# Peptides against a protein of PDB entry 5TUV, part 177

Target 1, 107 residues: chain A of PDB entry 5TUV
Amino acid sequence: KEVIDRLRYLKAEIEDLELKERELDQQKLWLQQSIKNVMDDSINNRFSYVTHEDICNCFNGDTLLAIQAPSGTQLEVPIPEMGQNGQKKYQINLKSHSGPIHVLLIN
Target 2, 107 residues: chain B of PDB entry 5TUV
Amino acid sequence: AQECQNLEVERQRRLERIKQKQSQLQELILQQIAFKNLVQRNRHAEQQASRPPPPNSVIHLPFIIVNTSKKTVIDCSISNDKFEYLFNFDNTFEIHDDIEVLKRMGM

## One batch from the design tools (peptide; made by RFdiffusion4, then SolubleMPNN)

Design b2_p26_5_s2 (from b2_p26_5, 14 letters changed)
Fold by OpenDDE base, seed 3:
Structure b2_p26_5_s2 (fold): chain B 107 residues (1-107), chain C 107 residues (1-107), chain A 26 residues (1-26)
Amino acid sequence: as target 1 above (107 residues)
Amino acid sequence: as target 2 above (107 residues)
Amino acid sequence: LRYPITGNFILKDENGNELSFPYKAK
């Protein structure tokens, strides 16, 4: 009976956890939509930028490229592997579906 | 019993997923707050300057930052419509998103 | 390991697995 009681308890708890997880999933979707709405607002969009100074304050000492692209832009980074010349290949593939990509050299 | 053990494993798995999802929700909330703070900062700055920043002096969201050594040779190929980019590096690089940048900025 | 998309960019490896930021190419 102890095992049976434990099983019943665990099953009930798992059911409650399933409900909680679904609730969190819904909250995530709601919040994501809220963020999108805020960012898509015309006034907010006008001021949704950072400066070169901002970036330089966050990073220093190296070459910095800023790549601006529409939301949903895809980045593909293949696993670095050695080429025929014995040097590893490092690549970034960018694909935008909704607008052009803009690249800035910061330093 | 084996069945009891299996359910306990499942329970723990669900608890961990819930914890992760709660953390992700918190991050989204912080992202929204950071964005609002950014907008407020920029609006205030432009009001004080009585003009918008010069073009190409700012990076509009969304964006990513690529960080690599000053010695890294970067080769970039661009499609005619500027919707597709291929970057080749002869050394390692790091990619950071705008969310991380806002965090580093203290937004 | 695939990470949920919370940003505006979709970072993937060559196999289509979604990655997270920051990314370090090694």
Scores: peptide ipSAE 0.484, ipTM 0.898, DockQ to the pose 0.333
Fold by OpenDDE base, seed 4:
Structure b2_p26_5_s2 (fold): chain B 107 residues (1-107), chain C 107 residues (1-107), chain A 26 residues (1-26)
Amino acid sequence: as target 1 above (107 residues)
Amino acid sequence: as target 2 above (107 residues)
Amino acid sequence: LRYPITGNFILKDENGNELSFPYKAK
């Protein structure tokens, strides 16, 4: 009886948790869409930028590349592997489907 | 019972996922606020300057920042349409997204 | 720190597994 009651309780709780998780998933989707809508707004889009100074204030001491690309751009980073010459290969592959990619050297 | 144990494990798994999703939602809210603050800052700055910033002095969202040692040799291959980029580094690098930059900026 | 996916950039490894920002190539 105790085990049966525990099972019933757990099943009911899991059902409630499923509902909660679905609610959170929906909220995430709505919020993500909201962010996209805000960013795509013509006025907001006009002012959606950072300056070189902003970046320099966030990072220092290294070579900094700023890569601007359309939303949805794919960024592939292969696991570093030893090359044929005994040197590890470090790579970044970028692929955009909706627009050109722009690269700026900050430092 | 084994069934009871299985359900308890599942319950715990769901609780952890819910906790993670709640945290992610909070981060998304902060991201939206940060973006709005960025837009407001830039609008005010341009109003005070009575002109927009020079075209190549700003980085439009969305973007990523790649930082590496100043000694790192970077090779870049670009497609004709600039939709595909291949970066080769002879040393380690780090990639940061615009979200992190906005956080570091205090937006 | 793992950032939520916004859809701006989709960071993946060579096998298609999603990665998180910031990323450190070591």
Scores: peptide ipSAE 0.481, ipTM 0.899, DockQ to the pose 0.363
Fold by OpenDDE base, seed 5:
Formats: sequence, C-alpha cells, structure tokens
Structure b2_p26_5_s2 (fold): chain B 107 residues (1-107), chain C 107 residues (1-107), chain A 26 residues (1-26)
Amino acid sequence: as target 1 above (107 residues)
Amino acid sequence: as target 2 above (107 residues)
Amino acid sequence: LRYPITGNFILKDENGNELSFPYKAK
C-alpha cells in the first residue's frame, strides 16, 4: 500500500538525517577545537583585546561596564523582583572557577 | 496511519535541528575570522605606536558588556574569595557578548 | 548554544535555564 511505501521512505530518510546530524556535530567539535587553538596561541592571545574606543564606538549614551573573566564563568540573571522599598531590583551574579574577574568602567 | 504521522513529525524535527546546526557552524566560522582580524588589527596598531596599549585601556577576551542608563545606580559586591561577583542595578540593563562587539566593530 | 569566544559565558536565570545574548533585563 501507499502507507507502507511512505513508512519505508520516511524511515530511510530519518536514517540519512541521523547521519547528517552526526556529521554536523563532528564538524562543530573540530571547528570549536580549531578556534580554541587559535585563541590559545601565545601571539594571538597577546593581541586578543578590544579598546575603550572600540566599545564606545559600538555603544553610546549610557554607562558601560566591561567584565572580563575566564572561559567557563557562570553568569546568572535572576528575574527582577520588588525590593523592600518598592524598587524593582535587577541583579547579575558572576561566578568564576578558574581565574579572576576584571571589571572596567568604560564611560 | 498514526505511525506515518509520527515519523513525519520526527523527520521535521530532525530537519529543523540540522538547519540550526548548519547556522551555528557558519557563526563559528565568522567568529574565527573576526578574531583573526582583531589580532591583525591590534598587531598593526602596536607596530605603528611602537608600544603596547596601557593595561587599563584594553579589554581582553573573553568579556561581556553591560549597558545601562547613566542614571542607574550600580552596586558591586565581591565574595571573600573573589570568585563571586554580585551586581545590583536600580534600573534595567542590557548584556552583550564579545561576539556581538566584534560584529559591531566590523571585524 | 556555546561558542568558544563568548559561549564561555553561560548566561542563565535563577532556575538554570540558559538565556541568549544580547540580554535585556525587564
């Protein structure tokens, strides 16, 4: 029947898609490793920075904080809640496990 | 048949995941290119200046940018071990990653 | 999604749900 043929077709296609997805996963892994290698290179690492001017050119009119931290740093942003004085509280929680966190006021 | 419909749903789900993964791979490639361009720019700039930039004038990767109104009051609390940072804001804020900054810089 | 450059900053809410950049506090 047509239904049986459709089932066979779908099963075969899903199998092909599984192979494609695994291929993409592998490619992502290789690319991520490549990027890591490039960034960890001593020369590249020495020059892996942006300036205050760069940030100011990207943003204007407000207070800008730059937070530099090691890879793997956890960043938590709780849902804003009302404070005791009726002021809504906004928070950012940072947790680093592998190095110091550096904060810069840009403007 | 119900089985046919179930497989069609599964097929579509896999197709969407594959599409997303393809897009993610493209973004990673662009990130690597942007990083390499950043390194080249900085190397050239330091060559022209014949010196590295002052330490407090640059932000090393990886980093995030917090953008808030100039009227926003910001409080920062640091844990005793300096592994945890708590930022309190009395108003809304935005958080941007270094990837977005590099894009805005045209890298 | 985690990327090597910024994907190293894992943005989450208080429940551990992963959020995306850019983030707007509302």
Scores: peptide ipSAE 0.479, ipTM 0.900, DockQ to the pose 0.414; fails the geometry check
Fold by OpenDDE base, seed 1:
Structure b2_p26_5_s2 (fold): chain B 107 residues (1-107), chain C 107 residues (1-107), chain A 26 residues (1-26)
Amino acid sequence: as target 1 above (107 residues)
Amino acid sequence: as target 2 above (107 residues)
Amino acid sequence: LRYPITGNFILKDENGNELSFPYKAK
């Protein structure tokens, strides 16, 4: 009896949680679309940039590469593996489907 | 009962996902605010300077930052259309997105 | 640290598994 009652309670609660999760999923999609709309606005797009100084203030003492690419650009980072010369190989593969990629050395 | 235990595990899993999604929504809101603040800053700066920044002095969104040691040797191969890039590093590196940069900037 | 995906970049490993920013190659 107690087990059966607990099962019924848990099932009902899980159903409520499922509804809540779907609500959050919809809100996320809405907010993501809102952000895209704001970024795609002509005026906002014109001023959607950071400076070299901005980047340098965020990171210190290292080589910084800024890679500007269209939204949806894919980055593939293979697991570092031993190369033929006995050292680990570190690699980044970038692929854009909608436009060119631009790379800038910051420092 | 095993069935009761299974449902309790599922309930807990759903609760954790909901918590994560709520946090993600809050972060998205902050991202939108940060972007708007960035645009406002840049508009004001250009008004004060009475000119836009030099073309190669800024990084347009969206972008990523690759951070590596000053001693790291970087090799880059580019496709003809600049849609595909291959970076090779002889040492470790870090990749940061524009969202993190805006956070570090205090936007 | 995991940032919400806005669709600007898709970071993956060689197997197509989605990774999170910031990424550290070790």
Scores: peptide ipSAE 0.500, ipTM 0.900, DockQ to the pose 0.365

Design b2_p26_5_s3 (from b2_p26_5, 13 letters changed)
Fold by OpenDDE base, seed 4:
Structure b2_p26_5_s3 (fold): chain B 107 residues (1-107), chain C 107 residues (1-107), chain A 26 residues (1-26)
Amino acid sequence: as target 1 above (107 residues)
Amino acid sequence: as target 2 above (107 residues)
Amino acid sequence: LRYPITGGFILLDENGNPLSFPYKVK
């Protein structure tokens, strides 16, 4: 009896959790669309930038490359492998499908 | 019973997924707020300056920051249309996204 | 998982598996 009651309770709770998870999934989609709409707004888009000073204030002491690319740009970072000269290869592969990529050297 | 144990495992998995999704939603909300704050800051700054910033002084979203040693040698190969980039580094590097930058900026 | 504000860069390994920012190459 106790096992049967526990099973029924668990099944009912799982159904409630399924509903909650679907609700969260929908909220995520709505919020993502909201963010996209806000960022795609002509006025907001014009002001959607940071300055070199902003970046320098966030990072110190190293070489900083700022890479701007369209949304959806693929950034591939292969696992470092030994090169022909015995040196590890550190690489970044960028592929944009919707526009050009821009690179700025900050320092 | 085995069935009861299976359902309890499933229940726990769903609870963990829900918790993760709730956290992700909270992060998205904060990102939206950060972006709005960034736009407001930039609008106010341009109003005070009575002009837009120089084109090469700003980094438009979305962007990433590559951080590496000042001694790191960086080679870059660019496609003709600038849609594809290959970066080669002779040392380790770090990649940061615009979200992290906005957080560090206090947006 | 980190979601870019703009739905920006998609960070992947060589196998096409998603990675997260920040990413440190060692």
Scores: peptide ipSAE 0.543, ipTM 0.907, DockQ to the pose 0.413
Fold by OpenDDE base, seed 5:
Structure b2_p26_5_s3 (fold): chain B 107 residues (1-107), chain C 107 residues (1-107), chain A 26 residues (1-26)
Amino acid sequence: as target 1 above (107 residues)
Amino acid sequence: as target 2 above (107 residues)
Amino acid sequence: LRYPITGGFILLDENGNPLSFPYKVK
């Protein structure tokens, strides 16, 4: 009796959790679309930037590169490997499919 | 019973996914708020200056920040596909996204 | 997992596996 009751309870709870998860998935889609709409707005897009000062205030003491690219740009960072001269290679590979990539040296 | 144990594992798995999704939703909300605050700040700043900032003085979203030592040698190569970039560093580096920058800015 | 506000950069390792920001190359 106890085992049967526990099984029924667990199955019912899992069903409720499944419903909750689907609800959250829908909310995520809604929110993502909302963010897209806000950012695609002509006025918002015009003012969607940070300054050199902003970046310098966030980071200090090092060289800073700012790389701007369209949404969906692929950023690949290979695991460092030894080069021909025995020096490790540190790389970033960028691939944009929808627009140009812009690079700024900040510091 | 073994079936009870299986369902309990499933229950816990679903609970963890729900928790993760709730956290992701909260993050998206904060991102949207941060973006709106950024836009408002920039609009106000340009109104005060009575002009837009110079093109190379700002970084448009989306962007990333690469942070490396001032001693690091950085090389940039553009592939045959002009939308593909290769950055080479002779030392370690860190990559930060625009979301983190907005957080550090207090947006 | 965090999502860029723009759906922006997709950070991947050399095997196409997703990485998270911030990322330190070691």
Scores: peptide ipSAE 0.550, ipTM 0.908, DockQ to the pose 0.402
Fold by OpenDDE base, seed 3:
Structure b2_p26_5_s3 (fold): chain B 107 residues (1-107), chain C 107 residues (1-107), chain A 26 residues (1-26)
Amino acid sequence: as target 1 above (107 residues)
Amino acid sequence: as target 2 above (107 residues)
Amino acid sequence: LRYPITGGFILLDENGNPLSFPYKVK
């Protein structure tokens, strides 16, 4: 009946959408690998940096910390909770497994 | 029928996911372009200066930027090998990645 | 879903769940 025809149409469309979604997933993976290859290139890596001026132009005032670390470094930010002294706790935990972490005070 | 409604909901969900994935793919493309522009800028700048920038004057990728008030007190504990860092703040802060910085730089 | 170029930093909450940049701590 008409309902059956509608069901068949919807199922066919969903199948086409599944194919499109998988195609996009593959394209993403390919592009991610491409970006990695470009950044890992020795020449590109040599020039893959920003300056203090660049950062200052992006942010106005306040204290700016720049933290450079190897790819894959873990950055943990606990949800602020009330401390034992009655003050809210704000912290950052950094863990690198492949190299040292460098911290620069911008301003 | 209820089955038709269920499939229509599924169809719409998939369409939304596809749209999101397309947007994410475009973001990756822009990231790659931004990085290439950054490299080109730095290469040109060093050619003009006939020397690389001084050490500790630049921030190599990957990096993050922590932004907090000038009044914020920051304590830092560092491991001997500099592989682990603990930052404590007495106030709120914001964390930005290198991708956002490149965007703000107009790369 | 947002990572530094080539997956630089992995932003996590206290439970090890991934977070996205930019992140405001309030």
Scores: peptide ipSAE 0.547, ipTM 0.907, DockQ to the pose 0.423
Fold by OpenDDE base, seed 2:
Structure b2_p26_5_s3 (fold): chain B 107 residues (1-107), chain C 107 residues (1-107), chain A 26 residues (1-26)
Amino acid sequence: as target 1 above (107 residues)
Amino acid sequence: as target 2 above (107 residues)
Amino acid sequence: LRYPITGGFILLDENGNPLSFPYKVK
């Protein structure tokens, strides 16, 4: 009887959790759309940038490349492999489908 | 008893998944706030300066930051339409997204 | 998309599997 009661309780709780998860999924979708709308707004888009100073303040001691590209740009980073010269090759492959890619050397 | 245990495992799995989704939702909320703060900062700055920043002095969203040693040799191959980029590094590097930058900026 | 502000920068490994930021190449 105790087991039966526990089973009943667990099943009911799992059902509630399913509803909660669906709620969170909907909230995420809504928020993602909201963010997209905010970012696509003409005024917001005009001011959606950071400065070289901003980047330099976030990082130090190394060479920094800033790469700006359209939404959906693919960034492929192969696992480093030994090259013909005996040196590991470290690569980044960028592919944009909707616009040009811009690269800035920060420091 | 085994059925009860199975449901308890499922319950725990769902709880953990919900927790993760709640965290992700919170992250999205913070991202939206950070973006709005960035826009406000830039609008105010341009109003004070009475001009927009020079085109190559800012990095527009979305962007990524590539961080590598100052000793790293970087080669870049660009397609004619600038839709494809191939970067070659002779050493390790790190890639950061704009979200992380905004966080580091305190937005 | 997991990163709406990145606008959908899609970080992939050589096999097309998604990766997460920040990413360190070792």
Scores: peptide ipSAE 0.545, ipTM 0.906, DockQ to the pose 0.424

Design b2_p26_5_s4 (from b2_p26_5, 12 letters changed)
Fold by OpenDDE base, seed 3:
Structure b2_p26_5_s4 (fold): chain B 107 residues (1-107), chain C 107 residues (1-107), chain A 26 residues (1-26)
Amino acid sequence: as target 1 above (107 residues)
Amino acid sequence: as target 2 above (107 residues)
Amino acid sequence: LRYPITDGFILLDENGNKLSFPYKAE
């Protein structure tokens, strides 16, 4: 009857949607690999940088720290908690496993 | 029927996931384009200058930007091998990744 | 919903859970 027809239609559509989702997943993986290949290229890597001016144009009026580190560097930010003196503590913990960390003061 | 309703809910769930994945894929494409534009810009600039920029004048990917008030006191502890950093701030701060910076740059 | 160009920095909370950029400490 009507319910049976609706069920059949919905099941067929869901099957099509499953195919579409798998296609998108495959495209994502392909693109990720493509990006990796582009960035790993020696020439592209040589020119993969921004300038101090670039950063200053993106931000204004504040102190800016630029931190460059190897891919995979861990950046830990604990939840700000009230210190014993009544002041909240704000921290950043950086850990690299594959190379040194470089810090630049921009502003 | 209950089964029909269940399938309709599942259909909608799948449609939403597909929509999200499509958006994410588009973002990846834009990121790749932004990176290629950055490389092209820098190559052209260095060709015109006939020399690379000074070492400490540029920030290589990957990087993050820490933004805080000019009044913020920053304390930094660094390991001897520069593989570990600990930053302490007496006020709030923001952290932005290189992807956001490239977006702000209009790449 | 952010996808890095590469696996750059890994932002973590104090428990080792992954966080996303941008981050605001307040």
Scores: peptide ipSAE 0.595, ipTM 0.910, DockQ to the pose 0.390
Fold by OpenDDE base, seed 1:
Order: sequence, then structure tokens, then C-alpha cells
Structure b2_p26_5_s4 (fold): chain B 107 residues (1-107), chain C 107 residues (1-107), chain A 26 residues (1-26)
Amino acid sequence: as target 1 above (107 residues)
Amino acid sequence: as target 2 above (107 residues)
Amino acid sequence: LRYPITDGFILLDENGNKLSFPYKAE
């Protein structure tokens, strides 16, 4: 019947899609490792930086803080809440587990 | 039939996941290209200047940019080991990652 | 939604849920 034929077709297609998805997963893993290798290279790492001018060209007219920290640094931003004085409290919590954090004022 | 409908839903779900994964792969490729371009730019710049940039004039990856008004009052508390930072703002702020910065730079 | 070149920064809410960049505190 038509329904049976559709079921068979769908099952076969889903199987093919599953294979495709696994292929993409492997490609992602490979690419991620490739990027890590490139960035971990001593020469590349030495030149992996941006300048004040770069940042200023990306953002206009505001106070800019550049925060550099080791990979994996946690950045927590709690939901803004009303303070005791009636002003909303805006906060950033940074926690590094593998090295110091460095902050630069830009602009 | 219900079974046919279920499989069609599953098929569509897989197609959407595949589409998302393809997009993610493209993003990773662009990130790798951007990083390589950044390194090349910096190497060339330092060669032309015959010196590295001053230590506090550049921001090494990975980094984030916090953008806030010039009028925003920022308070910062730092741990003794500089592994933990607490920032307090009296107004709204935005946080951008290094990936976005590289994109804005045209890398 | 974030696929960093490296692990980079991990943006979290107050409950430890992962958030995406860019972030705006409103």
C-alpha cells in the first residue's frame, strides 16, 4: 500500500540522514582539533593579538574594557536586580582556574 | 498513519540538525581563516616596525570586550592572585567575544 | 550557539546555564 511504501522510504531516508549527521560530527571534531593545533603553534600564539586601534574601530563612543584570560575562564552575569537604593545592579563575575586575568581600558 | 507521521517528524528533525551542523562547520572555517589572517597581519606589521608592540598596547586571545556608556561608573574588585574579578556597573553593558571582534575587523 | 576557536570564555547566567555572545545586560 501507499502508506507502507512511504514508511519504507522514510526509514531508508532517515538512515541516510543519520550517516550524514555522523559525518558532520566527525568533520567538526577534526576542524576543532585543527584550529587548536594552529592556535597552539608557538609562532601563531605569539601573534594572536589585537590592538587598541582594532578595538576602537569596532566600537564607537563608549567605555571599552578588554579582558584577557585563559581559555575556559568563567564569565557569570547575574540577572540585573534592584539594589537597596532603587538602582538596578549590573554585575560581572570572572573566575579563572588556570591563570591570571588581565584588564585593559580601551579608548 | 500515525507511524508515518512520526517518521516524518523525525526526518524533519534530523534535517534541521544537519542544517545547523553545516552552519556551525562553516563558522569554524571562517574563524580559522580569520585567525590566520590576524597572525599574518601582525607578523607583517612587526617586521615593518622592526619591533614588537608595547606590552600593554595589545590584547592577546582569548579576550572579551565590555562596552558601556562613558558615564557608567565601574567598580572592580580583584582577588590577590588575580584569578577572580568582580565588576559592578551602575548602568547597562554589553559583552562581545573575540570572534565577533575579528569579524568586525574584517579578518 | 557559541563555537569558539578555542574554549575561550564560558558565559554563564546566575544558575550556571550557558549563554551566548554577544550579551546585553538590561
Scores: peptide ipSAE 0.598, ipTM 0.911, DockQ to the pose 0.407; fails the geometry check
Fold by OpenDDE base, seed 2:
Structure b2_p26_5_s4 (fold): chain B 107 residues (1-107), chain C 107 residues (1-107), chain A 26 residues (1-26)
Amino acid sequence: as target 1 above (107 residues)
Amino acid sequence: as target 2 above (107 residues)
Amino acid sequence: LRYPITDGFILLDENGNKLSFPYKAE
């Protein structure tokens, strides 16, 4: 029966897809660990920075704040609310748990 | 049959997840390459200069870039330990992560 | 969707929901 054959085919294909998905999950896991190792390397960490020029080349015509903080730093952006004068308030709240935050102004 | 239809729906769902995971994996690979290129660039630059860059001239990873109009008034409140920051803007702003910056830099 | 190489900055709304970069304030 055609239906039975189709069912068998689909089940076999789904099984193959499950294997592929697990393979990708494993690859991602290993790659993430590799990236962490690379970035945690003392030499790589020492040179893991961008310059003011780099930032200025990426953005133009505006005021730029460069904010450096430890991994895991929380960045909260509340929905803009109307102020007392009728102007919307725009806020950014930063919270670091493992180190100080450093801010650079770039014009 | 209904069972065939159910399996085909599942098959399609799995195919889409696999596609997404493949894209995510590719993105991670590109990010790692970009980081390595950044490190190599900086190492070479410091070797040529025979000195590290001034401490206030570079932004260490991880970082974010806040982009706002030059007319925007920015107020900043900082905790004593530098672990908490509150930014107030009188106008709209954009936030970009270091990953996007590295992409824009062509790393 | 973006998938960072590290647990860098965690962008959240006022309700604690995770957001993605880039972000533009309304």
Scores: peptide ipSAE 0.591, ipTM 0.909, DockQ to the pose 0.373
Fold by OpenDDE base, seed 4:
Structure b2_p26_5_s4 (fold): chain B 107 residues (1-107), chain C 107 residues (1-107), chain A 26 residues (1-26)
Amino acid sequence: as target 1 above (107 residues)
Amino acid sequence: as target 2 above (107 residues)
Amino acid sequence: LRYPITDGFILLDENGNKLSFPYKAE
């Protein structure tokens, strides 16, 4: 029957798609590990930076805070709420677990 | 048949996931290339200058950029170990990651 | 969709849900 043939076809295709998805998952894992290895390399790490000029070229007209922190640093941004004085409160909470946070003002 | 419909829905779902994963993988590849280009640029620049840049003139990865109006009042509370920061803004702000900066730099 | 080169910063809301960059506080 046509339905039976369609079912067989779909099952076979889904099996192929499962293989493809697993392949992509594996490729992502390998790439992520590769990136980590590249960035953790002592020479690469030494040159893993941007300059004030770089940032100024990317942004203009505003106050810019450059915040550098160790990987895994948590950045919490609560939903802006009305303060006691009737002004909305905008906050950023930073928490690092492995090292100090460094802040640079760029204007 | 209901089974045929179920499998077709599953097939479509898997196809969409695969498409998303392919795009994500491509983005990671581009990010790795951007990072390598950044390192090469910095190495060449320091070789030409025959010295590293001043310590407070560069921003090491990973970093974020907080963008706000020049009129925005920013208050910052810092823990003794500099592991925790609380920023208060009296106006709106934007946060950009290092990935976006590298893209804007054309890396 | 943006995936960090490394884990980098983890952007969270007040409930611990992951957010994405860029973020605009309005």
Scores: peptide ipSAE 0.599, ipTM 0.911, DockQ to the pose 0.392

